# Designs tried in a protein design run: peptides against a protein of PDB entry 6IDX. Part 323

Target 1, 380 residues: chain A of PDB entry 6IDX
Amino acid sequence: KELAKLSADVTFATEFINMDGIIVLTRLVESGTKLLSHYSEMLAFTLTAFLELMDHGIVSWDMVSITFIKQIAGYVSQPMVDVSILQRSLAILESMVLNSQSLYQKIAEEITVGQLISHLQVSNQEIQTYAIALINALFLKAPEDKRQDMANAFAQKHLRSIILNHVIRGNRPIKTEMAHQLYVLQVLTFNLLEERMMTKMDPNDQAQRDIIFELRRIAFDAESDPSNAPGSGTEKRKAMYTKDYKMLGFTNHINPAMDFTQTPPGMLALDNMLYLAKVHQDTYIRIVLENSSREDKHECPFGRSAIELTKMLCEILQVGELPNEGRNDYHPMFFTHDRAFEELFGICIQLLNKTWKEMRATAEDFNKVMQVVREQITRA

## One batch from the design tools (peptide; made by RFdiffusion4, then SolubleMPNN)

Design b2_p28_7_s1 (from b2_p28_7, 13 letters changed)
Fold by OpenDDE base, seed 2:
Structure b2_p28_7_s1 (fold): chain B 380 residues (1-380), chain A 28 residues (1-28)
Amino acid sequence: as target 1 above (380 residues)
Amino acid sequence: MREEKQKKAVEAAINAFRKMRNAPPLVN
């Protein structure tokens, strides 16, 4: 206890490290001595002293042995560990992950996100916070090839559901530290959208053009009696599609693919439109048809609106920005659904369409409508 | 740019975690 307290002092830490004191502490943990495991308090103070000593940055984290890592990982993976040992073990692992890429690799092999999820199901908010912090550290330090796997582990309905039910909807007020970790997790999750946001549509890619054609099909052919066979010649068909793409509110009525060449939001806008059309088909068809039947210049251009709204949502959510210290603003809604961004888009596009009608907007009012919608979204 | 942003985010995470550990236990 006294050692752990004194280890926070830089002068004491320097002298103690110079006396090989940290090596003695690491060897005590590495030995796995039943004595330390039976004296949970002594082990907890040993781990505290170790962490405080390492926090001074006098000794590299790379000095830590694989045996030490395995012992600490063992304390996190064991179901019956003293809460005080578990907390300090999570803290040590997080510090290892953050401070060393080599230790990250070793820890990522020894610990699964599934093991950390078990620590979210407890009533202790401090343990929950350390567990999310370690998850966030693993996500942040993941190489690009593994970020999607980590993302998929986060997108696992299980982690999201557990955070929602045991953390956000817990019977305890969320502390600032937990709110920060939830913010970090949210930002790291939204950064997965960056790739799609920065992907330009290739106007020559047939598969991408087929998605635009599917948007047209869902809007106009789903209610059309199949008896209106598109039987007339290729030119009439092209002219028909140009009219349909105009009714869909694309800026480029001849080649809508050109509207998705701008980054941001690139292909992410098309993903949102397709999600809306498939998952919320009635809402999609209603929005498109309500505006396609108007000859009064008060039509809301769906395609243009969807693109600019996607861009706006990316700006509001800071897609592609990394988490900052001192932020604790998280949206519980993003923990309620797997496709929370696309669901938010679906809510916001309805809000946009409503606001457009209420303002009696024309195409010239487009930027003004978008500004009003931005203010509505940011106040909600 | 991306590496520098990542370095700053790691530093922010380290600092946030240190603050969390050093936060006095709310003595109930």
Scores: peptide ipSAE 0.293, ipTM 0.805, DockQ to the pose 0.300
Fold by OpenDDE base, seed 4:
Structure b2_p28_7_s1 (fold): chain B 380 residues (1-380), chain A 28 residues (1-28)
Amino acid sequence: as target 1 above (380 residues)
Amino acid sequence: MREEKQKKAVEAAINAFRKMRNAPPLVN
């Protein structure tokens, strides 16, 4: 206890480290001494002293053994661990992950996000905060090839549902520290959209062209029996598609693929449009047909609007940016759905279409409508 | 650029975590 308190002092820490005191503490943990496990309070103070000593930055985190990591990971994985030991063990793992890429690799082999979910299902908000902090550290330190796996783990209905039900909708007010960790998790999740946001459409890619064709099919052919094989001459068919792409509100109605060559939002806009068309088909068809049948110059160009809205959402959500210190603004709505970004797009495109009608906008008012919609989204 | 952003985000995470540890314990 006294050692743990004194370890916060830099002068004491320097002297204690110079006496190999930190090596003694690590060996006490590594030995797994049944004595320390019987004296949970003594172990908790040992772990506190270790953290306080390491916080001075005098000793590299790379000094810790794999045996030490396994012992700490063991305390996190045990169902009946003392809360004080669990908290400090989570804190040590977080610190190891953040301070060393070598330790990150070792910890990522010993601990899964699934094991950390159990620590979210508790009433102790501190334990929940440390567990989310460790998830965030693992996500932040993950190599690019593993980030998508972490995203998929977050998109897993289980983790999202647990955070929503046990953290966000818990019986306790969310503290600043938890709000920050929820913000961090949200930003890291949105950062995964950066790849699609920065992917240009290839106008020569047939698979990407087939998606645009599918958008046309869903909007205009959904009521027409698929039996009308488009056997009429290639030129009439091309002219027909040009008309359909104009009705869809693409800027380049001859080659809509060109509208997706601008990054941002690149292919992410096409992903959102396809999601809307497949998951919210009635909403999609309604928006397209309401605007395609207008001859009064008050038609809202869906294709252009969807692209610019996707770009706007990326700007508002800071897609491609990393989490900043001192922010705690998280949106609970992003924990309600696995495809939360695409669902937000679906809500916002309806808001845009409504706002366009209310303003009696024309194509010249496009930027004004987008500005009003931006204000509406940022106030919600 | 990405590496420098990553470094700053790690530093921010370390600072946030230290601040969290120094926060008064939740009185149960």
Scores: peptide ipSAE 0.304, ipTM 0.813, DockQ to the pose 0.292
Fold by OpenDDE base, seed 3:
Structure b2_p28_7_s1 (fold): chain B 380 residues (1-380), chain A 28 residues (1-28)
Amino acid sequence: as target 1 above (380 residues)
Amino acid sequence: MREEKQKKAVEAAINAFRKMRNAPPLVN
């Protein structure tokens, strides 16, 4: 207890570290001594002292043994651990993950996001915050190849649902610290959209062109069986498709693929359009056909609007930006659905279409409509 | 650029976490 208190002092910490005191603390934890396990208070103070000593940055986190990591990970993975030990163990793991890539690798092997989910189902918002903070640390430190796995783990209906139900919709006000961790998690999740946002469409990629053709099919041939082979495009069919792509509101009616070569939003706009067309087919068809049947020059160009809206949403949500200190703004809506970005797009494209009608806009008013829509989205 | 952003985000996370730990325990 006294050691834990004194360890917060830099002078004491320096002297204690110079006396190999931190090595003694690590060995106490590593030994897994029945004494420390039976005396939860002593272990909690040992872990406190260790963490406070390490916070001075005098000793590298890389000095930590694999045995120590396993012992701390064990405290987090055990269902019947003292809250004081759990909290400090989460804190130590987070610190290890953040301060050392080597320790991150070791911890990522010992702990799964699934094990941390149990700590979100508690009434203690502090434990919930430390658990999310550790998830965020693991996500932030994940190599590019593993970030998608972390994303998928977050998109796992379970983690998202638990955060929504036990954290966001909990019986307690969200504290600033928790709000920050929710913000961080949200930003890290949106960073997964960056790849698609920065992916240019290849106009020569047939698979990507088939997606655009599918958008046309869903809008205009919704009753027709997909069995109509894409291959036999006579010039008359090309001319028909050019008309259809014009009615879809693409800027390049001849080759709509060219509209997706701009990054941002690149392929992410096409993903949003396809999601809308498949998941909200009635809404998609309604928007497209309502505008395609107009002869009064008040047509809302869906394709162009979808691209620019996707770009706007990426800007508003800061897609591709990493989390900053002092931000606590999170959107509970993003925890309500697995494809929350695409759902937001689906809401916003309807808002855009409505606003376009209300303004009696023409193609010349496009930028004005987008400004009004931006203001509407940012105030919501 | 990305590595620098990553480093900054890690530093921000470390700082945020330290602030969280230094928050007074909720006295029951």
Scores: peptide ipSAE 0.304, ipTM 0.812, DockQ to the pose 0.296
Fold by OpenDDE base, seed 1:
Structure b2_p28_7_s1 (fold): chain B 380 residues (1-380), chain A 28 residues (1-28)
Amino acid sequence: as target 1 above (380 residues)
Amino acid sequence: MREEKQKKAVEAAINAFRKMRNAPPLVN
């Protein structure tokens, strides 16, 4: 207890470290001594002293043994651990992950997001905050290849649902620290869209062109059995498709793939359009057909609108930017659905289509409509 | 640019976490 208090003082910390005191603390934890485990208070003070000493930056985090990491990870994975030990263990792991790439690698092998989710199902908001902070640290330090795995994991769906039900919809007001961690998690989740946002469509890639063709099929041939899609080869069919791509509101009616070569939003716009067409098919068909049947110059070009809306949403949500200190603005809606960005796009494209009609807009008013829609989205 | 942004985000996370730890304990 006295050591934990004194460890906050830099002069004491320097002298204690010079006497190998930190090595003694690490060995006490590593030994797993039944004495420290039976006296939760002594262990909690030992972990406090260790963390305070390491915060001075005099000793590298890389000095920490794998045995120490396993003991700390053990306290986080045990269901019947004292709350004071759990809180300090989460804090130590987060500090290790943030300060050392070598420790990140070791911790990522010992701890799963699934184990951390159990600490979100508690009434203690402090424990919940430390658990999310550790998840965020692991996400932030993850290699690019592992970030996609974290995004696609069933663990993320479960994590989202647990955060929504036990944190956001909890009976307690969300504190600033928790709001910051929810903001960080949201930003890191949106950062996964950066790759698609910066991916140019290849106009020569047949698989990518088949997605644009599928958008046309869903809009105009929804009752036609996909088995009867006759080979795309005839000049009459190319002319038919050019008309259909005009009705879909693409800028390049001859080769709509060219509209997706600009980054941002690149392929992310096509992903949003395909999601809308498959998941919200009735809404997609309605928007396309309502505008394709208009000969009054008040048609809303769906393809162009979807691309520019995707770009605008990326700008508003700061896709590709990393989390900043001092921000705590999170959107609860992004925890309600696995495909929250695509669902937001689906809401906003309907808002855009409505606003276009209300303004009695023409193609010349496109930028004015987009500005009004931007203001509507940023005020909601 | 990306590496520098990553470094700044890690530094921001460290600072935010230190502030959180120094916050007064939740009065139960």
Scores: peptide ipSAE 0.286, ipTM 0.802, DockQ to the pose 0.306

Design b2_p28_7_s2 (from b2_p28_7, 11 letters changed)
Fold by OpenDDE base, seed 2:
Structure b2_p28_7_s2 (fold): chain B 380 residues (1-380), chain A 28 residues (1-28)
Amino acid sequence: as target 1 above (380 residues)
Amino acid sequence: SAAEKQEKAVQAAIAAFRKMRKAPPLVN
């Protein structure tokens, strides 16, 4: 206990480290010997002293043995560990993950996100915070090739649901530290959209063109009896598509694919449109048809609006930015749905369409409508 | 660079975590 307190002092820490004191502490952990009376209390103080000593940055984290890592990982993976040991073990693992890529690799092999999820189901908010912090550390240190797998593990309905139910909707006020970890998790999750946001549509890719065609089909052909598909020649069909793409509100009525060559938001806008069209089909059709049936200059261009809204949402949510220290702003909505970004888009596009109508906007008012919508989204 | 941004985020995480740990232990 006194060692743990004294280990916070840099002078004491330097002397203690010079006396191989840290090696003695690591060996106590490595031995795993439960033979001592008050083992749990002694171990908790040992782990505290170890953390405080390592915080001085005098000793490299790479000095720790694989046996030490396995013991610490064991304390996190075992169901019957003292809370005081668990907390310190989570903290040591997080520190190891953050400070060393070599230790990250070893820890990522020994611990699964699934094991850490169990520590989110506890009533202790500190344990929950350390568990999320360790998940965030693992995510942040994951190589790019594994980041998507970690993301998919995060996108697991289970982790999101547990965070929502046990952390966000918990009976306790969320502390600043937990709010920060939720912010970090949210930012890391949105950063996965960066690739799609920066992906240009290839106007020559048939598969990508087929998605635009599917948007047209859902809007205009889904209610039309297939019998009225006029077997009229390729030219009439092209002219028909140009009309349909105009009614969809694309800027390039001849080749809508060109509207998705701008990055941001690139293909992410098309993903949002397709999600809306498939998951919220009635809402999509309503928005498109309400504007396509207007003979007045007050039609809301859906395609253009969806692209610019996607870009705006990326700006508001800071897609492609990494987490900053001191922020704790998280959106509970992002934990309510697996495709929360696309759902947010679906809400915001309805808000945009409503605002456009209320303003009696024309194409010249487009930027003003977008400004009003931005203010509405940022105040909500 | 992307690597510099990543390192900055790692350092921010380390700092945030140290701050969290230095929050007074639950004095039982």
Scores: peptide ipSAE 0.365, ipTM 0.846, DockQ to the pose 0.326
Fold by OpenDDE base, seed 4:
Structure b2_p28_7_s2 (fold): chain B 380 residues (1-380), chain A 28 residues (1-28)
Amino acid sequence: as target 1 above (380 residues)
Amino acid sequence: SAAEKQEKAVQAAIAAFRKMRKAPPLVN
C-alpha cells in the first residue's frame, strides 16, 4: 500500500527502479502464488505500484514477460476476479497495447473482444470504461490487414447492441471518461469508411459500371412492364441510358462513372446510393421519379446530390481523422444500426430533397441548398 | 504522414487514459 502510493513520486520511482524493484513486482505477479494472507489486496497494490512506476517512462514496456502478460490477461478473462484486480489488469493491458506494438501482438492473441464484451454487461461504469478503452486501444493499434477483421468484429451486432443497451441506455448518467471512449470508438469505426471514400471509380471496371446500371434498373425497370423491352437497336439503347442517367441526376449523364472519380467521396457515394436503392427501394424510387418527371428547372439532381451529401457527411463526421484528446461528442444513433452511416445518408438525402423543394431551388442554387442542409444536420 | 497521425492518436489515447486513471474518484 505504501509502495503503491510512493510509486507516484518520480524520485522514489527512479531509486526503486535502480534497485530492480520493478522486477520484484513483476515476479510477484508471475508467481501467481495465492497462498498469502490478503493475496487480493496485496496483488491490487502490486498492480497499482507497477502501473505507477511504468507511468514514469523510465522502464520500457517491452521488458514485461509473456508470463506477466498471461497472468494479467488471466485476471481479465477468468470469472470471479476481484473488481479491484480486474480494473488494474484492464489498465495495465491498455497501457501495454498503447505503448508497445510487440505487446499489442501478444495481448491480441491472449484476449478476445468477446471476453471484453462480458465486462460491458456489468453495472460498474468504471469497468465498462476500461473495457471499452482496451477495445479502442486494440482497434487503434491493429495493423491495417487486421483492422477490417476487427472492424467486422466490432460491427458485430453484439458489441453495438451491448454498448447501446448497457452503457448508453443504462440507468446511470454517462461520465465524461465513458463519453470519450464512445467518441473514440465511433471515430475509429468511421475511419473504416476512409478506404471507400478515397477509392476512385475506374470507368473501365465493368463490375463498378454494373452498380450504376443497377441503380438505373431499380429506378426505371422495376415498375416497367417487361413488355417494354427496348427494341433491338444498340444505338437506341445507349441513347436511352443517357436519358436515364440524366434523369438520375448525374453530372456526366453520358458516363456516370466519371462522377465517382473524385475523391473524396469516391466509391463511398456509390455504396450509399446502392444501399438506399436496395434497402429503402420505395424511398429511392420516389426521390428519383419525382425529380425525373419534373420538366421544370426545379429538378433535384439525385446523383450529384448524393455525391455531395456523402462528401458533406464525411466532413461532418471527420472521416479519415483519428481520435483527439478532450473530445466527448458521440452520436447514440451510430450504435442503433449496423450500417448507421448509410442509414444517416438515407435520412439526409430525404432532408436534402425536401429542402430543395421548399427552397424551389434550381441547379444554380445547389450550393445554397447544400449549405442549408449542412446547418440542419449539424443542429440535429 | 499517416504514421505521424497514428502516433499522435496513440499519444492522445495514452494521455486520455492517464488522465482517467489519475482523476480523483468523484466524491459522491
Scores: peptide ipSAE 0.363, ipTM 0.846, DockQ to the pose 0.314
Fold by OpenDDE base, seed 1:
Formats: C-alpha cells, sequence, structure tokens
Structure b2_p28_7_s2 (fold): chain B 380 residues (1-380), chain A 28 residues (1-28)
C-alpha cells in the first residue's frame, strides 16, 4: 500500500528502479502464491505500484517476462477474480499492448475478444471501459493482415449487441472515458471501409460489371414477364442496357463501371448500392422507378447520387482517419446493426431523394441538394 | 506517412488511457 502510493513520485520511482525494485514486483506476480493471508489486497497494491512505476517511462515494457504476461492474462480470463485485480490487470495489458509491438504479439496469443466481452456484461462501467480500451488497443496495434479478422470479431452480433444492451442502453449515464472508447472503436471499425473506398473498379473485370448488371436486373426485370424471348439481338440488348443505365442515373450510362474508377468512394459506393438493392429491395426499386418515370427534368440520378452520398458519408465519418485524443462523439446507431454503414447509406439515400423532390431540383442543382443533405445529416 | 499516422494514434491512445487511470474515482 505504501509502495503503491510512493511509486507515483518520480524521485522514489527512480531510486526504487535503480535498486531493481520493479524486478522484485514482477517476480511476486510471477510466483502466483495464493497461500498468503490478504493475497488479493497485496496483489492489487503490487499491480498498482508496477503501473505507477512504469508510467515514469524509465523502464522499457519489453523487460516483462512471458510468465508475467500469462499471469496477468490469467487474471483477465478467470471468471472469479477480485474486481480490483481485474481492473489493474486490464490496465497492465492495455499498457503493454500500446507500448510494445512484441508484447502485443504475446498478449494477442493469450487472450481472446470473447474473454473481454464477458467483462462488458458487468454493472461496473470502469471495468467495461478498461475492457473496451483493451479491445481498441489490440485493434489499433493489429497488423494489417489481422485487422480484418479483428473487425469480423467486432462485426460479430455478440460484441455489438453486448455494447448496445449493457453499455449504451444501460440505466446509467455514459462517462466521458467510455464515450471516448466507443468513439475509438467506431473509428477503427470505419477504417475497415478504407480499402473498399480506395479500390477502383476495373472496367474490364466481368465479375464487377455483373454487379452493375444485377442492379439493373433488380430494378427493371423484377416486373418483366419471363416471356421476353432470348432472341432479341445482342445489339438491342446493349441499347436497352444503355437506356436502363441512364434511368439508373449513372453519369457514364454507356459504361457505368467508369463511375466507380474515382477514389474515394471507389467500390464502396457499389457495395452500398448492392446492399440497398438486396436487403431493402422495395426501397431501392421505388427510388429508381419513381425517378426513371419522370420526364420533367426533376429526376434524381440514383447512381450519381449514391456515389456522391457514399463519398460524403466517408468524409463526415472520417473514413481512413485514425482516432484522435479528446474526441468522444460516438454514434449509437453504429451499434444497432452489423452493417451499420450500409444501413446509414440506405437512410441517407431516402433523405436525399426526398430533399431532391422538395427542392424541385434539376441536374444543375445537384451540388446544392448535396450541401442541404450534408447539413441535414450533420444536424441529426 | 501511414506509419506516422499510426504512431500518432498510438500516442493518443496512451494519453487517453493515462488520463482515464488518473481520473478521480467517481464518487457514487
Amino acid sequence: as target 1 above (380 residues)
Amino acid sequence: SAAEKQEKAVQAAIAAFRKMRKAPPLVN
């Protein structure tokens, strides 16, 4: 207890470290000897002193043994650990992950996101905050090849549902520290969209062109009786498709693939359009057909609007930007659905279509409509 | 660079975490 208090002082810390005192503390943790009276209290103070000593930056985090890491990870993975030990163990793991790539690798082998999710199901908001902070640290320090796997673990309905039900919808105010960790988690999750946002469509890739053709099929062939004989010549089909791509509101109605060569938003816009067409088919068909039947020059160009809206949403959500200190602006909506970005797109494209009609917009008003929609999205 | 952005985000996370640990326990 006295050591834990004194370890916050830089002068004491320097002298204690010079006497190999930190090595003694690590060995006490490594020994795991539960036989002492007041062991839990002694261990909690030992872990406090260790954290306070390491906060001075005099000793490298790389000094810790694999046995120490395993003991700390053991306190996080065991179901019946004292809350005081659990809190300090989460804090030590987070500090190790953030300060050392070598320790990150070792910790990522010893703990699972599933074990950390169990600490989100508690009534203690401090434990919940440390658990999310450790999840965020692991995500931030993950190599590029493992980021998608971690992302898929975040996209797991379970983690999202637990955060929504036990953290966000909890019967208590969200503290600033928790709000910051939810912001960080959201930003790190949106950074997974960066790859698709920066992926150019290849106009020569037939598989990618087939997605654009599927958008046309869902919009226009869903009502067509199968009696349209296969014998309409390839040229009439090409001319028909050019008309359909114009009705879909693509800028390049001859080769819509060219509209997806600009990055941002690249292929992410096509992903959003396909998601809308498959998951919200009635909404998609309604938007497309309502604008395709207009001869008054007040048609909303769906394809162009979807691309520019996807780009705008990426700008608003800062896709590809890493989390900053001092921000705590998280969106609860992103915890309500597994495909929250695509669902946001589906809401915003309906808002855009409504705003276009209300403004009686033409193609010349496109940028004005987009500015009004931006203001509506940022005020909501 | 991407590496510089990553390092900046790591430093921001360290600073935020240190701030969280030093926050006075909310008096119930």
Scores: peptide ipSAE 0.359, ipTM 0.843, DockQ to the pose 0.307
Fold by OpenDDE base, seed 5:
Structure b2_p28_7_s2 (fold): chain B 380 residues (1-380), chain A 28 residues (1-28)
Amino acid sequence: as target 1 above (380 residues)
Amino acid sequence: SAAEKQEKAVQAAIAAFRKMRKAPPLVN
């Protein structure tokens, strides 16, 4: 207890470290021997002193043994551990993950996100905060090839659902520290959209063009009497498609694929449009047909609007930016659905279409409508 | 660079975590 308190002092820490005191503390953890009276209390103070000593940055985190890591990971993976030991063990693992790539690799082999999920299903918000912080640390330190796997583990409906039900909708106010960790997790999750946001459509890729054709099919062929089977003439089909792409509100009516060559938002805009068309088909068809039947210059260009809205949402959500220490602004909505970004897009495109109608906008008012919609989204 | 951005985010995470831990432990 006294050692843990004194370890916060840099002068004491320096002298204690020079006496190999930190090595003695690590060996006490490594031994795992429950033979001492008050073992749990002693261990909790040992782990506290270790953290306080390491916080001075005098000793490299790489000094810790694999046995030490396994013991700490063991305290996190075992179901019946003292809460005080669990909290300190989570904190040590997080510190190890953040401070050393070599320790990250070892820890990522010893613990799973699934084990950390169990620590979210508790009434202790401090334990929940440290568990999310460790998940965030693992995500942040993951190699690029493993980030998608961690994302898939987060996209496992379970982690999101548990955070929503046990943290966000918990009976206790969210503390600043938890709000920060939820913000960090949100930002790291949105960074997975960066790849799609920065992916240019290839106008020559037939598979990508078939997605645009599917948008056209869903909008116009779902209501068309089977008698208008597109006649065999390739030229009449191309001319018909050009009209349909104009009605869809693409900027390039001849080759809509060109509208997706700009990054951001690249292919992410097409993903959002296709999601809307497949998952919210009635909403999609309504938005397209309400504007396709207008000859009054008050048509809302869906294709252009969807692209610019996707770009705007990426800007608002800071897609491709890494977490900042000073922020704690998280959106509970992003924990309500596995495809929360596409669902947000679906809400915002309806808001845009409504705002366009209310303003009686024309194509010249496009930027003004987008500004009003931006203000509406950022105030919500 | 991407590496510099990542390092900055790691340092921010370390700082945030240190700040969280310096909140007085709820000693029961």
Scores: peptide ipSAE 0.358, ipTM 0.842, DockQ to the pose 0.325; fails the geometry check

